# Peptides against a protein of PDB entry 7C96, part 11

Target 1, 73 residues: chain A of PDB entry 7C96
Amino acid sequence: PVIPDDFRCPISLELMKDPVIVSTGQTYERTCIEKWLQAGHGTCPKTQQTLTSTVLTPNYVLRSLIAQWCEAN

## One batch from the design tools (peptide; made by RFdiffusion4, then SolubleMPNN)

Design b1_p10_5_s3 (from b1_p10_5, 5 letters changed)
Fold by OpenDDE base, seed 1:
Structure b1_p10_5_s3 (fold): chain B 73 residues (1-73), chain A 10 residues (1-10)
Amino acid sequence: as target 1 above (73 residues)
Amino acid sequence: LEARIEELQA
C-alpha cells in the first residue's frame, strides 16, 4: 500500500520511525534533522524559516498513528 | 542530505 505523505520524512521520503518536531512546527525523522543541524544549518529544511530553537520535540502522536497504520497494512 | 533538501526547497 501507498505510504501516506504525512507519514514520510520530508527529507528521506521514508516512513518515519522517530519523528520529531522543530520550532517551525514541521516534523522530520530525528536522524535526518540532527544531521542537518550538526552541519551548521539553522533553518527548517521544508520551509526555509530560521529556527528559533534547536530543540527537537518527539511527535508521539504521529509515531502512534504510523504504528497503527503499519499494523493494519 | 543537502542535495535532497535543496530539491525540497525548489
Scores: peptide ipSAE 0.341, ipTM 0.869, DockQ to the pose 0.881
Fold by OpenDDE base, seed 4:
Order: C-alpha cells, then sequence, then structure tokens
Structure b1_p10_5_s3 (fold): chain B 73 residues (1-73), chain A 10 residues (1-10)
C-alpha cells in the first residue's frame, strides 16, 4: 500500500523507523539527519533554517503511528 | 545524501 507522506523521511523517502525531531520541528530518520549533521551542516534539510540546537528528540508519537499503520497494512 | 538535500531545497 501507499505510504503516507508524513511517515516518510524527507531525506531517504523511506518509511521512518526511528523518527527524530530537529529544532525546527521537522522530523527525519535518525540515521539520515545524523549523517547530515556529521557532515558539518547546521541547517534543516527541508526548510534550510539554521538549527538552534543539534539535539535530536525522538518522535514517539509518530513512531507509534507508523507502527500502527504497519500493523494494519 | 547531498543530492537529495539539494532536491529538497530546490
Amino acid sequence: as target 1 above (73 residues)
Amino acid sequence: LEARIEELQA
């Protein structure tokens, strides 16, 4: 079935397994955003806004929603 | 990765 856009990482375009929220409020797959940050970038890939923090907050709600979707589909 | 980011920012 078609994966909801909100469940796909903006970078990998794949179903997120470990979604994390950056300071701009955007959510990415952890591995993708970590690679971006490790490469020396300090901006949000999607919005191009400067990140006020490099802290990555787990998006547990989204993770749960994705799990529920996977269970049903 | 960078190529995809470029696409996102375009």
Scores: peptide ipSAE 0.227, ipTM 0.827, DockQ to the pose 0.784
Fold by OpenDDE base, seed 5:
Structure b1_p10_5_s3 (fold): chain B 73 residues (1-73), chain A 10 residues (1-10)
Amino acid sequence: as target 1 above (73 residues)
Amino acid sequence: LEARIEELQA
């Protein structure tokens, strides 16, 4: 079935397994955004805004929604 | 990843 756009990582374009929120409020797959940060980048891949923090906050709500979707599909 | 990242940053 068609994967909802909100469930796809903006970087990998794949269904997120461990979604995390960056300081700009955008959500990415943890591994993807970590690689981006490790490369020395300080901006949000999607919005290009400067990150005020490199802290990654787990998006538990989205993770739950994705899990529910996966169970049904 | 780099290719997609570049696409997003363009």
Scores: peptide ipSAE 0.089, ipTM 0.769, DockQ to the pose 0.554
Fold by OpenDDE base, seed 2:
Structure b1_p10_5_s3 (fold): chain B 73 residues (1-73), chain A 10 residues (1-10)
Amino acid sequence: as target 1 above (73 residues)
Amino acid sequence: LEARIEELQA
């Protein structure tokens, strides 16, 4: 089945396993966004908005939804 | 990674 776009990381385009939310509200795979931040960038990859914080918040709801989808498909 | 991000921001 086709993986819903909302379940794919905007960067890797792969199914997210550890989705995290940045200050702009966008969600990325943890490893992808961490590499971006480690490279010295201070903007949101998708929106180009300046990040007000570099804190990454786990998106537990999305993680659960993805897990449920994987179980059914 | 950087190439993909560049694509998104283009």
Scores: peptide ipSAE 0.067, ipTM 0.737, DockQ to the pose 0.733

Design b1_p10_5_s4 (from b1_p10_5 with V5I A6K)
Fold by OpenDDE base, seed 2:
Structure b1_p10_5_s4 (fold): chain B 73 residues (1-73), chain A 10 residues (1-10)
Amino acid sequence: as target 1 above (73 residues)
Amino acid sequence: LEEKIKELQE
């Protein structure tokens, strides 16, 4: 089945397992964005905006939605 | 990873 765009990590293009939100409001797979930050980058991969914080907030709602989708498809 | 990001930003 076709995976909804909102459920795919902008970086990996794969179904997110541990989605996290960055300061710009964009959501990424935790592993992907952590590697980006560890590489010394301070911008949002998708929007190229400067991150006001490097804190990563778990997107629990999205995680649940993805889980529900997986069970139905 | 960086290659994928480059493509995203194009």
Scores: peptide ipSAE 0.039, ipTM 0.664, DockQ to the pose 0.778
Fold by OpenDDE base, seed 3:
Structure b1_p10_5_s4 (fold): chain B 73 residues (1-73), chain A 10 residues (1-10)
Amino acid sequence: as target 1 above (73 residues)
Amino acid sequence: LEEKIKELQE
């Protein structure tokens, strides 16, 4: 089935399993954004905005929505 | 940016 765009990581373009929110409010797959940060980048991949923090906050709501979608499809 | 994102997708 067609995966909703909001359920795909902006980096991997795949269905997110562990979505996390960065300081700019954008959501990414944890492993993807961690690799980006470890590579020395301090910006948001999607918006190019400078990150005010490198803290990654789990997007529990999105994780649940994705789980529900996967169960139904 | 586009190239850097591409690198992460590989």
Scores: peptide ipSAE 0.043, ipTM 0.695, DockQ to the pose 0.161
Fold by OpenDDE base, seed 4:
Structure b1_p10_5_s4 (fold): chain B 73 residues (1-73), chain A 10 residues (1-10)
Amino acid sequence: as target 1 above (73 residues)
Amino acid sequence: LEEKIKELQE
């Protein structure tokens, strides 16, 4: 079935398993954004905005929605 | 990863 765009990581383009929110409000797969940050980047991959923080906040709501979608499909 | 992101941003 067609995966909702909001459920795909902007980096991997795959269904997110551990979605996290960056300071810009964008959500990415944890492993993807961590690699990006570890590479020395301080910007949001999608928006190219400078991150005001490197804190990654788990997007539990999205995680739940994705889980529900996976169960139904 | 960096190249992939770069392409996606174009």
Scores: peptide ipSAE 0.045, ipTM 0.666, DockQ to the pose 0.784
Fold by OpenDDE base, seed 5:
Structure b1_p10_5_s4 (fold): chain B 73 residues (1-73), chain A 10 residues (1-10)
Amino acid sequence: as target 1 above (73 residues)
Amino acid sequence: LEEKIKELQE
């Protein structure tokens, strides 16, 4: 089935398993954004905005929505 | 990964 765009990581383009929110409000797969940050980048991959923080906040709501979608599909 | 980002940003 077609995976909703909001459920795909902007980087990997795959269904997110561990979605995390960055300071810009965008959500990415944890592993992907961590690698981006580890490479020394300080911007949001999708928006190119400067990150005001490198803190990654788990997007539990999205995780739940994705889980529900996976159950049905 | 960085190549993937490049594609995303272009």
Scores: peptide ipSAE 0.045, ipTM 0.686, DockQ to the pose 0.766

Design b1_p10_6_s1 (from b1_p10_6, 6 letters changed)
Fold by OpenDDE base, seed 1:
Structure b1_p10_6_s1 (fold): chain B 73 residues (1-73), chain A 10 residues (1-10)
Amino acid sequence: as target 1 above (73 residues)
Amino acid sequence: SWIDEIEAMF
């Protein structure tokens, strides 16, 4: 079935496994955003806004929603 | 655009 857009990482375009939230409120796959940050970028890939913090917060709610979707499909 | 940057990196 078609993967909901909100469940796909803006970078990998794949269903997220370990979604994390950046300071701008956008969510990405952890490995993808970490690679972006390690490359020296200080902006949000999707919005291009400057990150006020490099802290990555696990998006547990989204992780759960994705798990539920996978269970049903 | 951000798309170009992403495509170049990943």
Scores: peptide ipSAE 0.188, ipTM 0.824, DockQ to the pose 0.222
Fold by OpenDDE base, seed 2:
Structure b1_p10_6_s1 (fold): chain B 73 residues (1-73), chain A 10 residues (1-10)
Amino acid sequence: as target 1 above (73 residues)
Amino acid sequence: SWIDEIEAMF
């Protein structure tokens, strides 16, 4: 089955397991965005906007949607 | 580009 684009991490291009939201509203796999930030980047990979915060918020809704999709496919 | 930057890191 084809994985919906919204369920793929913009960085890894893989199905997200631990999706987190950055200050710009974009969602990434936690491990991917943490590596990006740890490398010294202060921007959103997708939008290239400067992050107003480095806080990563779990996207529980998306996590649930992905789980539901995986169950059905 | 965005893709180049990501490719360089991962």
Scores: peptide ipSAE 0.184, ipTM 0.825, DockQ to the pose 0.181
Fold by OpenDDE base, seed 4:
Structure b1_p10_6_s1 (fold): chain B 73 residues (1-73), chain A 10 residues (1-10)
Amino acid sequence: as target 1 above (73 residues)
Amino acid sequence: SWIDEIEAMF
């Protein structure tokens, strides 16, 4: 089945397993955004906005929604 | 674009 766009990481383009929210409000797969930040980037890949913080907040709601989708499909 | 940078990185 077609994976909903909101469930795909903007970086990996794959179904997210550990989605995290950055300061701009965008959500990415944890491993992907961590690699981006570790490479020395301080911007949001999707919006190119400067991150006001490098704190990554788990998106538990989205994680649950993705899990539910996986169970149904 | 950022897409090109991402494709090069991953």
Scores: peptide ipSAE 0.179, ipTM 0.819, DockQ to the pose 0.178
Fold by OpenDDE base, seed 3:
Structure b1_p10_6_s1 (fold): chain B 73 residues (1-73), chain A 10 residues (1-10)
Amino acid sequence: as target 1 above (73 residues)
Amino acid sequence: SWIDEIEAMF
């Protein structure tokens, strides 16, 4: 089935398993954004905005929605 | 663009 775009990581383009929110409000797969940050980048890949924090907040709502979608499809 | 940077790294 077609994976909803909002369920795909902007970096990997794959279904997110551990979605996390960055300071700009954008969501990425944890491993992907961590690699981005580790590479020395201090910006949001999607928006190019400078991150005010490197804290990654789990997107529990999205995680649940993805889980529900996976169960139904 | 961000796409270029992403494609270069991943």
Scores: peptide ipSAE 0.187, ipTM 0.823, DockQ to the pose 0.224

Design b1_p10_6_s2 (from b1_p10_6, 4 letters changed)
Fold by OpenDDE base, seed 2:
Structure b1_p10_6_s2 (fold): chain B 73 residues (1-73), chain A 10 residues (1-10)
Amino acid sequence: as target 1 above (73 residues)
Amino acid sequence: SWIEEILARF
């Protein structure tokens, strides 16, 4: 089945397994955004906004939604 | 590289 856009990481374009929220409010796969930041980028890939913090907050709601979707599809 | 691909995407 077609993966909902909101469930795909903007970086990997794949279904997120460990979604995390950056300071801009955008959500990415943890491993993807960590690699992006580690590469020296301090901006949000999708919005190009400068991140006010490098803290990554787990998006538990989205993780749950994705899990529910996977179970149903 | 993967970084270049990402940068080009957005």
Scores: peptide ipSAE 0.346, ipTM 0.868, DockQ to the pose 0.763
Fold by OpenDDE base, seed 4:
Structure b1_p10_6_s2 (fold): chain B 73 residues (1-73), chain A 10 residues (1-10)
Amino acid sequence: as target 1 above (73 residues)
Amino acid sequence: SWIEEILARF
């Protein structure tokens, strides 16, 4: 089945397994955004806004939604 | 696209 756009990481374009929210409110796969940050970037890949924090907050709601989708598809 | 730009950085 077609993966909903909101369930795909903007970076990997794959179904997110460990979605995390950055300070701009955008969500990415943890590993992807960590690599981005480790590479020295301090901006949000999608919005290009400067991150006010490098804290990554787990998006538990989205993770659950993705899990539900996976179970149904 | 922005995606291509990002991917180019990896």
Scores: peptide ipSAE 0.304, ipTM 0.849, DockQ to the pose 0.212
Fold by OpenDDE base, seed 3:
Structure b1_p10_6_s2 (fold): chain B 73 residues (1-73), chain A 10 residues (1-10)
Amino acid sequence: as target 1 above (73 residues)
Amino acid sequence: SWIEEILARF
């Protein structure tokens, strides 16, 4: 079945397994955004806004929704 | 670079 857009990482374009929220409120796959940050970028890939923090917050709600979707499909 | 390719998507 077609994966909902909100469940796909903006970077990998794949179903997120460990979604994390950046300071701009956008969500990415943890490994993807970590690689982005390690490359020296301090901006949000999708919005290009400067990140006020490099803290990555787990998006537990989205993780749960994705898990539920995977079980149903 | 892969970074530029990612940015180009948006």
Scores: peptide ipSAE 0.342, ipTM 0.865, DockQ to the pose 0.664
Fold by OpenDDE base, seed 1:
Formats: sequence, C-alpha cells, structure tokens
Structure b1_p10_6_s2 (fold): chain B 73 residues (1-73), chain A 10 residues (1-10)
Amino acid sequence: as target 1 above (73 residues)
Amino acid sequence: SWIEEILARF
C-alpha cells in the first residue's frame, strides 16, 4: 500500500522508524538529520530556516501512528 | 553529493 506522505522522511523519502522533531517543527528520520547536522548545516532541510537549536526531540506520537498504520497494512 | 541531492529536492 501507498505510504502516507506524513509518514515519510523528507530526506530519505522512506517510512520513518525513529522520527525526530527539529526546532522548526519539521520531522525527519533521526539518522538522516544527524548526518545533515554533522555535515555542518544549521538549517532545516525542508524549510531552509535556521535552526534555533540542534536538539532533536523524538516524535512519539508519529512513531505510534506509523506503528498502527504498519499493523493494519 | 547526497547533500546536493537533498538541497535540490526542496
């Protein structure tokens, strides 16, 4: 079945396994955004906005929704 | 590079 757009990482375009939220409110796969930040970028890949923080917050709600979707499909 | 590919996507 087709993966809902909101469940795909904007970077990898794959179903997120460990979604994390950046300061701009966008969510990415942890490994993807960590590589981006480690490469020296301080902006949000999707919005190009400067990140006010490099702290990555786990998106537990989305993780749960993805799990529910996977169980049903 | 992968970075360039990402930047080109948005």
Scores: peptide ipSAE 0.351, ipTM 0.868, DockQ to the pose 0.674

Design b1_p10_6_s3 (from b1_p10_6, 4 letters changed)
Fold by OpenDDE base, seed 4:
Structure b1_p10_6_s3 (fold): chain B 73 residues (1-73), chain A 10 residues (1-10)
Amino acid sequence: as target 1 above (73 residues)
Amino acid sequence: SWLEEIEARF
């Protein structure tokens, strides 16, 4: 089935397994955004806004929604 | 490269 856009990482374009929220409110796959940050970037890939923090907050709600979607599809 | 692809996407 077609993966909902909100369930896909803006970076990998794949279904997120460990979605995390950056300071701008955008959500990415943890591994993807970590690589981005480790590469020396301090901006949000999607919005290009400067990150006020490099803290990555787990998006548990989205994780659950994705899990539910996977179970149904 | 991976990084270039990401940078070009946005």
Scores: peptide ipSAE 0.241, ipTM 0.829, DockQ to the pose 0.790
Fold by OpenDDE base, seed 5:
Structure b1_p10_6_s3 (fold): chain B 73 residues (1-73), chain A 10 residues (1-10)
Amino acid sequence: as target 1 above (73 residues)
Amino acid sequence: SWLEEIEARF
């Protein structure tokens, strides 16, 4: 089935398993955004906005929605 | 593309 766009990581384009929110409010797969930050980048890949923090917050709502979708498909 | 540019930054 077609994966909803909101369930795909903007970087990997794959279904997110551990979605995290950055300071700009955008969500990425944890491993993807961590690699981005570790490479020395301080901007949001999607919006190019400067990150005010490098703290990554788990997106539990999205994780749940994705899990539900996976179970149904 | 956007994605190619992002991937190239890693």
Scores: peptide ipSAE 0.132, ipTM 0.759, DockQ to the pose 0.221
Fold by OpenDDE base, seed 2:
Structure b1_p10_6_s3 (fold): chain B 73 residues (1-73), chain A 10 residues (1-10)
Amino acid sequence: as target 1 above (73 residues)
Amino acid sequence: SWLEEIEARF
């Protein structure tokens, strides 16, 4: 089935397994955003806004929604 | 596109 856009990482374009929120409020797959940050970037890939923090917050709500979707599809 | 730009950085 078609994966909802909100469930796909903006970077990998794949279904997120470990979604994390950056300071701008955008959500990415953890491994993808960590790679981006480790490469020396300090901006949000999607919005190009400067990140006020490099702290990554797990998006538990989205993780649960994705899990529910996967169970139903 | 923005995605192409992102991919080019990796």
Scores: peptide ipSAE 0.173, ipTM 0.789, DockQ to the pose 0.218
Fold by OpenDDE base, seed 1:
Structure b1_p10_6_s3 (fold): chain B 73 residues (1-73), chain A 10 residues (1-10)
Amino acid sequence: as target 1 above (73 residues)
Amino acid sequence: SWLEEIEARF
């Protein structure tokens, strides 16, 4: 079935396994955003906004929703 | 596109 857009990483375009939230509120797959930051970027890939922090917060709610979706589909 | 730009960096 079609993967909901909100469940796909903006970078990998794949179903997120370890979704994390950046300071702008956007969510990415952890590995993708970490590579982006390690490359020296300080902006949000999706919005180009400057990140006020490089802290990555696990999106546990989304993780759970994705798991539920996967179980049903 | 922004995605293409990002992809170029990975």
Scores: peptide ipSAE 0.193, ipTM 0.800, DockQ to the pose 0.215

Design b1_p10_6_s4 (from b1_p10_6, 4 letters changed)
Fold by OpenDDE base, seed 4:
Structure b1_p10_6_s4 (fold): chain B 73 residues (1-73), chain A 10 residues (1-10)
Amino acid sequence: as target 1 above (73 residues)
Amino acid sequence: SWLDEVLARF
């Protein structure tokens, strides 16, 4: 089935397994955004906004929603 | 590269 856009990482374009929220409020797959940051980027890939923090916050709600969707599809 | 691929999407 077609994966909802909100469940796909903007970077990998794949279903997120460990979604994390950056300071801009956008959500990415942890490994993807970590690679982006490690490469020296200080901006949000999707919005190009400067990140006020490099802290990555787990998006537990989204993780749960994705899990529920996977169970149903 | 991976980075180039990512950047091309935005």
Scores: peptide ipSAE 0.168, ipTM 0.785, DockQ to the pose 0.596; fails the geometry check
Fold by OpenDDE base, seed 1:
Structure b1_p10_6_s4 (fold): chain B 73 residues (1-73), chain A 10 residues (1-10)
Amino acid sequence: as target 1 above (73 residues)
Amino acid sequence: SWLDEVLARF
């Protein structure tokens, strides 16, 4: 079935497995955003806003919602 | 590169 847009990583465009939140509030797949940061970027890929922090916070709520969706589909 | 591909999406 069609994957809800909010469940897809803005970078990989795939269903997120380990979603993390950046300082701008946007969520990405951990692996994708880590590669972006390692490449020397200090901005949010989606919004282009400067990141006030490079800390990546696990989005547990979204992870749970995705898991529930996967069980139903 | 992968970076170019990603940037093209925004």
Scores: peptide ipSAE 0.158, ipTM 0.781, DockQ to the pose 0.537; fails the geometry check
Fold by OpenDDE base, seed 3:
Structure b1_p10_6_s4 (fold): chain B 73 residues (1-73), chain A 10 residues (1-10)
Amino acid sequence: as target 1 above (73 residues)
Amino acid sequence: SWLDEVLARF
């Protein structure tokens, strides 16, 4: 079925499995954003805003919503 | 590169 856009990582364009929030409030797949940061980038891929922190916060609500969607579809 | 492809999406 069609995956909701909000459930897709802006980088991989795939269904997120471990969504994390960056300082700008955008959410990405953990692996993807970590690779981005490791490559030397200090900006948010989606907004291009400078990250005030490189801390990645798990988006538990989104993880749960995605899990529920996967069970139903 | 992978990065270039990602950047091109925005």
Scores: peptide ipSAE 0.158, ipTM 0.781, DockQ to the pose 0.610; fails the geometry check
Fold by OpenDDE base, seed 5:
Structure b1_p10_6_s4 (fold): chain B 73 residues (1-73), chain A 10 residues (1-10)
Amino acid sequence: as target 1 above (73 residues)
Amino acid sequence: SWLDEVLARF
């Protein structure tokens, strides 16, 4: 079935397994955004806004929603 | 590279 856009990482374009929220409120797969930051980027890949923090917050709500979707599909 | 592939999407 078609994966909802909100469940896909903007970087990998794949279903997120460990979604994390950046300071701009956008969500990415943890490994993807970590690589982006490690490469020296200080902006949000999707919005190009400057990140006010490099802290990554687990998006537990989204993780749960994705899990529920996977169970049903 | 991985980075190039990512950047190509934006």
Scores: peptide ipSAE 0.194, ipTM 0.802, DockQ to the pose 0.493; fails the geometry check

Design b1_p10_7_s1 (from b1_p10_7, 5 letters changed)
Fold by OpenDDE base, seed 1:
Structure b1_p10_7_s1 (fold): chain B 73 residues (1-73), chain A 10 residues (1-10)
Amino acid sequence: as target 1 above (73 residues)
Amino acid sequence: SELEERISQL
């Protein structure tokens, strides 16, 4: 079935497995955003806002929602 | 899109 937009990484456009939240509040797949940051980018891919921190916070709620959706579909 | 353009820089 169609994957909900909120469950897809803005970068890879794939179903997220390890979603993390950046300083702007946007969520990405960990590996994708880490590569973005390591490439020297200091902005949020989706919003283009400057990141105030490089800390990545796991989005456990979303991870669980995605897991539940996968089980049902 | 702008996002696609930025992503292409990876």
Scores: peptide ipSAE 0.225, ipTM 0.822, DockQ to the pose 0.169
Fold by OpenDDE base, seed 5:
Structure b1_p10_7_s1 (fold): chain B 73 residues (1-73), chain A 10 residues (1-10)
Amino acid sequence: as target 1 above (73 residues)
Amino acid sequence: SELEERISQL
C-alpha cells in the first residue's frame, strides 16, 4: 500500500520508526537527523531554518498513528 | 531536490 507522505522521513523517504521533532517543528527519523547534526549542520533540512536547539523531542502522536496504519496494512 | 543536494554534502 501507498505510505502517506506525512509518515515518511523527509531525509530517508522511508516510513518513520522513531520520529522526532526539531526546534522548527519539523519531524524526522531520529537516526537521520542525528547524522545530519553530527555532520556539523545547524539548520532544519526541510525548511533551511536555523535550529534554536539541538534537542530532539519524540513525536509520540505520530508514532502511534504510524503504528495504527501499519496494523491495518 | 534542494533537500537531496544538502544531504549529498554529508
Scores: peptide ipSAE 0.219, ipTM 0.815, DockQ to the pose 0.169
Fold by OpenDDE base, seed 4:
Structure b1_p10_7_s1 (fold): chain B 73 residues (1-73), chain A 10 residues (1-10)
Amino acid sequence: as target 1 above (73 residues)
Amino acid sequence: SELEERISQL
């Protein structure tokens, strides 16, 4: 089945397993965005905006939606 | 894309 775009990480383009939200409101796979930050970047990959914080907030709603989609497909 | 260009810097 075709994976909904909103369920794919902007970096890996794969179905997200541990989606996290950055300060700009964009969501990424935790591992991907952590590598981006560890590489010394202080911007949002998708928007190129400067991150006001490096805190990564779990996107539990999206995680649940993805789980539901996986169960049905 | 611009995103791909930035990601290539990893």
Scores: peptide ipSAE 0.225, ipTM 0.818, DockQ to the pose 0.168
Fold by OpenDDE base, seed 2:
Structure b1_p10_7_s1 (fold): chain B 73 residues (1-73), chain A 10 residues (1-10)
Amino acid sequence: as target 1 above (73 residues)
Amino acid sequence: SELEERISQL
């Protein structure tokens, strides 16, 4: 089935397993955004905005929604 | 896209 765009990581384009929110409010797969940051980038891949913080916050709501979707599809 | 271009830098 077609994966909803909101459930796919902007970087990997794959279904997110461990979605995290960056300072700009955008959500990415943890491993993807961590690699991006570790590579020396200080901007949000999606918006190109400068990150005010490198803190990554788990998006538990989205994680739950994805899990529910996977159960039905 | 611009995003794809940035991603390619990973």
Scores: peptide ipSAE 0.192, ipTM 0.803, DockQ to the pose 0.169

Design b1_p10_7_s2 (from b1_p10_7, 4 letters changed)
Fold by OpenDDE base, seed 3:
Structure b1_p10_7_s2 (fold): chain B 73 residues (1-73), chain A 10 residues (1-10)
Amino acid sequence: as target 1 above (73 residues)
Amino acid sequence: SELEERIAKL
């Protein structure tokens, strides 16, 4: 079935396994956003807004929703 | 890699 857009990383476009939230409120796959930051970028890939911090907060709710979706499909 | 390529496009 079609993967819901909210479940896909804006960078990889793949189903997120370890979704994390950046300071702008956008969610990305941890690995993807970490590589982005490591490359020296200080902006949000999706919105291009400047990141207030580089802290990555796990999106546990989304992680659970994705897991439930995977079990059902 | 494919991932790096997509990152570069952003």
Scores: peptide ipSAE 0.165, ipTM 0.808, DockQ to the pose 0.295
Fold by OpenDDE base, seed 5:
Structure b1_p10_7_s2 (fold): chain B 73 residues (1-73), chain A 10 residues (1-10)
Amino acid sequence: as target 1 above (73 residues)
Amino acid sequence: SELEERIAKL
């Protein structure tokens, strides 16, 4: 079935398994955003805004929603 | 990899 846009990582365009929130409020797959940060970037891939922090916060709500969607589809 | 390419283009 068609994957909801909000469930796909802006970088990989794939269903997120470990979604994390950056300081700008955008959510990415952990592996993807970590690679971006490790490359020395300090901006949000989607919005290009400067990140005020490099802390990645797990998006538990989204993770649960994705899991529920996967169970139903 | 394709993923790396996409990251590079962001």
Scores: peptide ipSAE 0.205, ipTM 0.827, DockQ to the pose 0.295
Fold by OpenDDE base, seed 4:
Formats: C-alpha cells, structure tokens, sequence
Structure b1_p10_7_s2 (fold): chain B 73 residues (1-73), chain A 10 residues (1-10)
C-alpha cells in the first residue's frame, strides 16, 4: 500500500514508528533526529531553522494515526 | 552513511 507522506520520516522516508516533534514543529523518526543531533547539529533537517531546544516531544497523535493506518492496510 | 546522504538531500 502507498504510505501517506505525512506518515513517513523526512530523513529515512520510512513509516515512522516513534515520531517525535522538534522545536520547529516538524516531526521525525526518533532514531533519525537523535543521530542528527548527536552529530552536533542544531538545526531542523527539513527547514534548516535553528532549534530553540533539543527536546524531542513524542507525537502521540501521529503515532496513533499511523497505528490505525497500519491496522487497516 | 546512508542516513547522512538522505539528510544532505533535504
């Protein structure tokens, strides 16, 4: 089945399993964005905006939507 | 790495 674009990580392009939100409001797969941050980057990969915080907030709503999609497809 | 390549293309 075709994976909705909003359900894929901007970095891995794969269906997100543990989506997290960065300070810019963009969502990434946790492992992908953590690797980016660990490499010493302080910007949002997608927007290139400077991150005001390195806190990663779980996107529970999206996680639930993805789970529902997976059950139906 | 593969990840770095994907990141570079964003």
Amino acid sequence: as target 1 above (73 residues)
Amino acid sequence: SELEERIAKL
Scores: peptide ipSAE 0.246, ipTM 0.839, DockQ to the pose 0.484
Fold by OpenDDE base, seed 1:
Structure b1_p10_7_s2 (fold): chain B 73 residues (1-73), chain A 10 residues (1-10)
Amino acid sequence: as target 1 above (73 residues)
Amino acid sequence: SELEERIAKL
C-alpha cells in the first residue's frame, strides 16, 4: 500500500516511528532530526528556516494515526 | 534536490 506523504519523514522518506515537531512546525523522525542538529545545522531541513529552538516536541497525534494506518494496512 | 544535498553530508 502507498504510504501517505504526511506519514513519511522529510529526511528519510520512510514511515515515521517517533515523529517530533521542530520550532518551525515541521515534523520529522526523531533520530533523523537529531542527527541533523548534532551535525551542526540550525535550520529546518524542509523549509530552510532558522530554528528558534532545539526543543523537539513529540507529535502524539501523528504517531497514533500512523499506528492505526499500520494496523489497517 | 537541495534537501538531499544537505542530508548527504551527514
Scores: peptide ipSAE 0.262, ipTM 0.840, DockQ to the pose 0.169

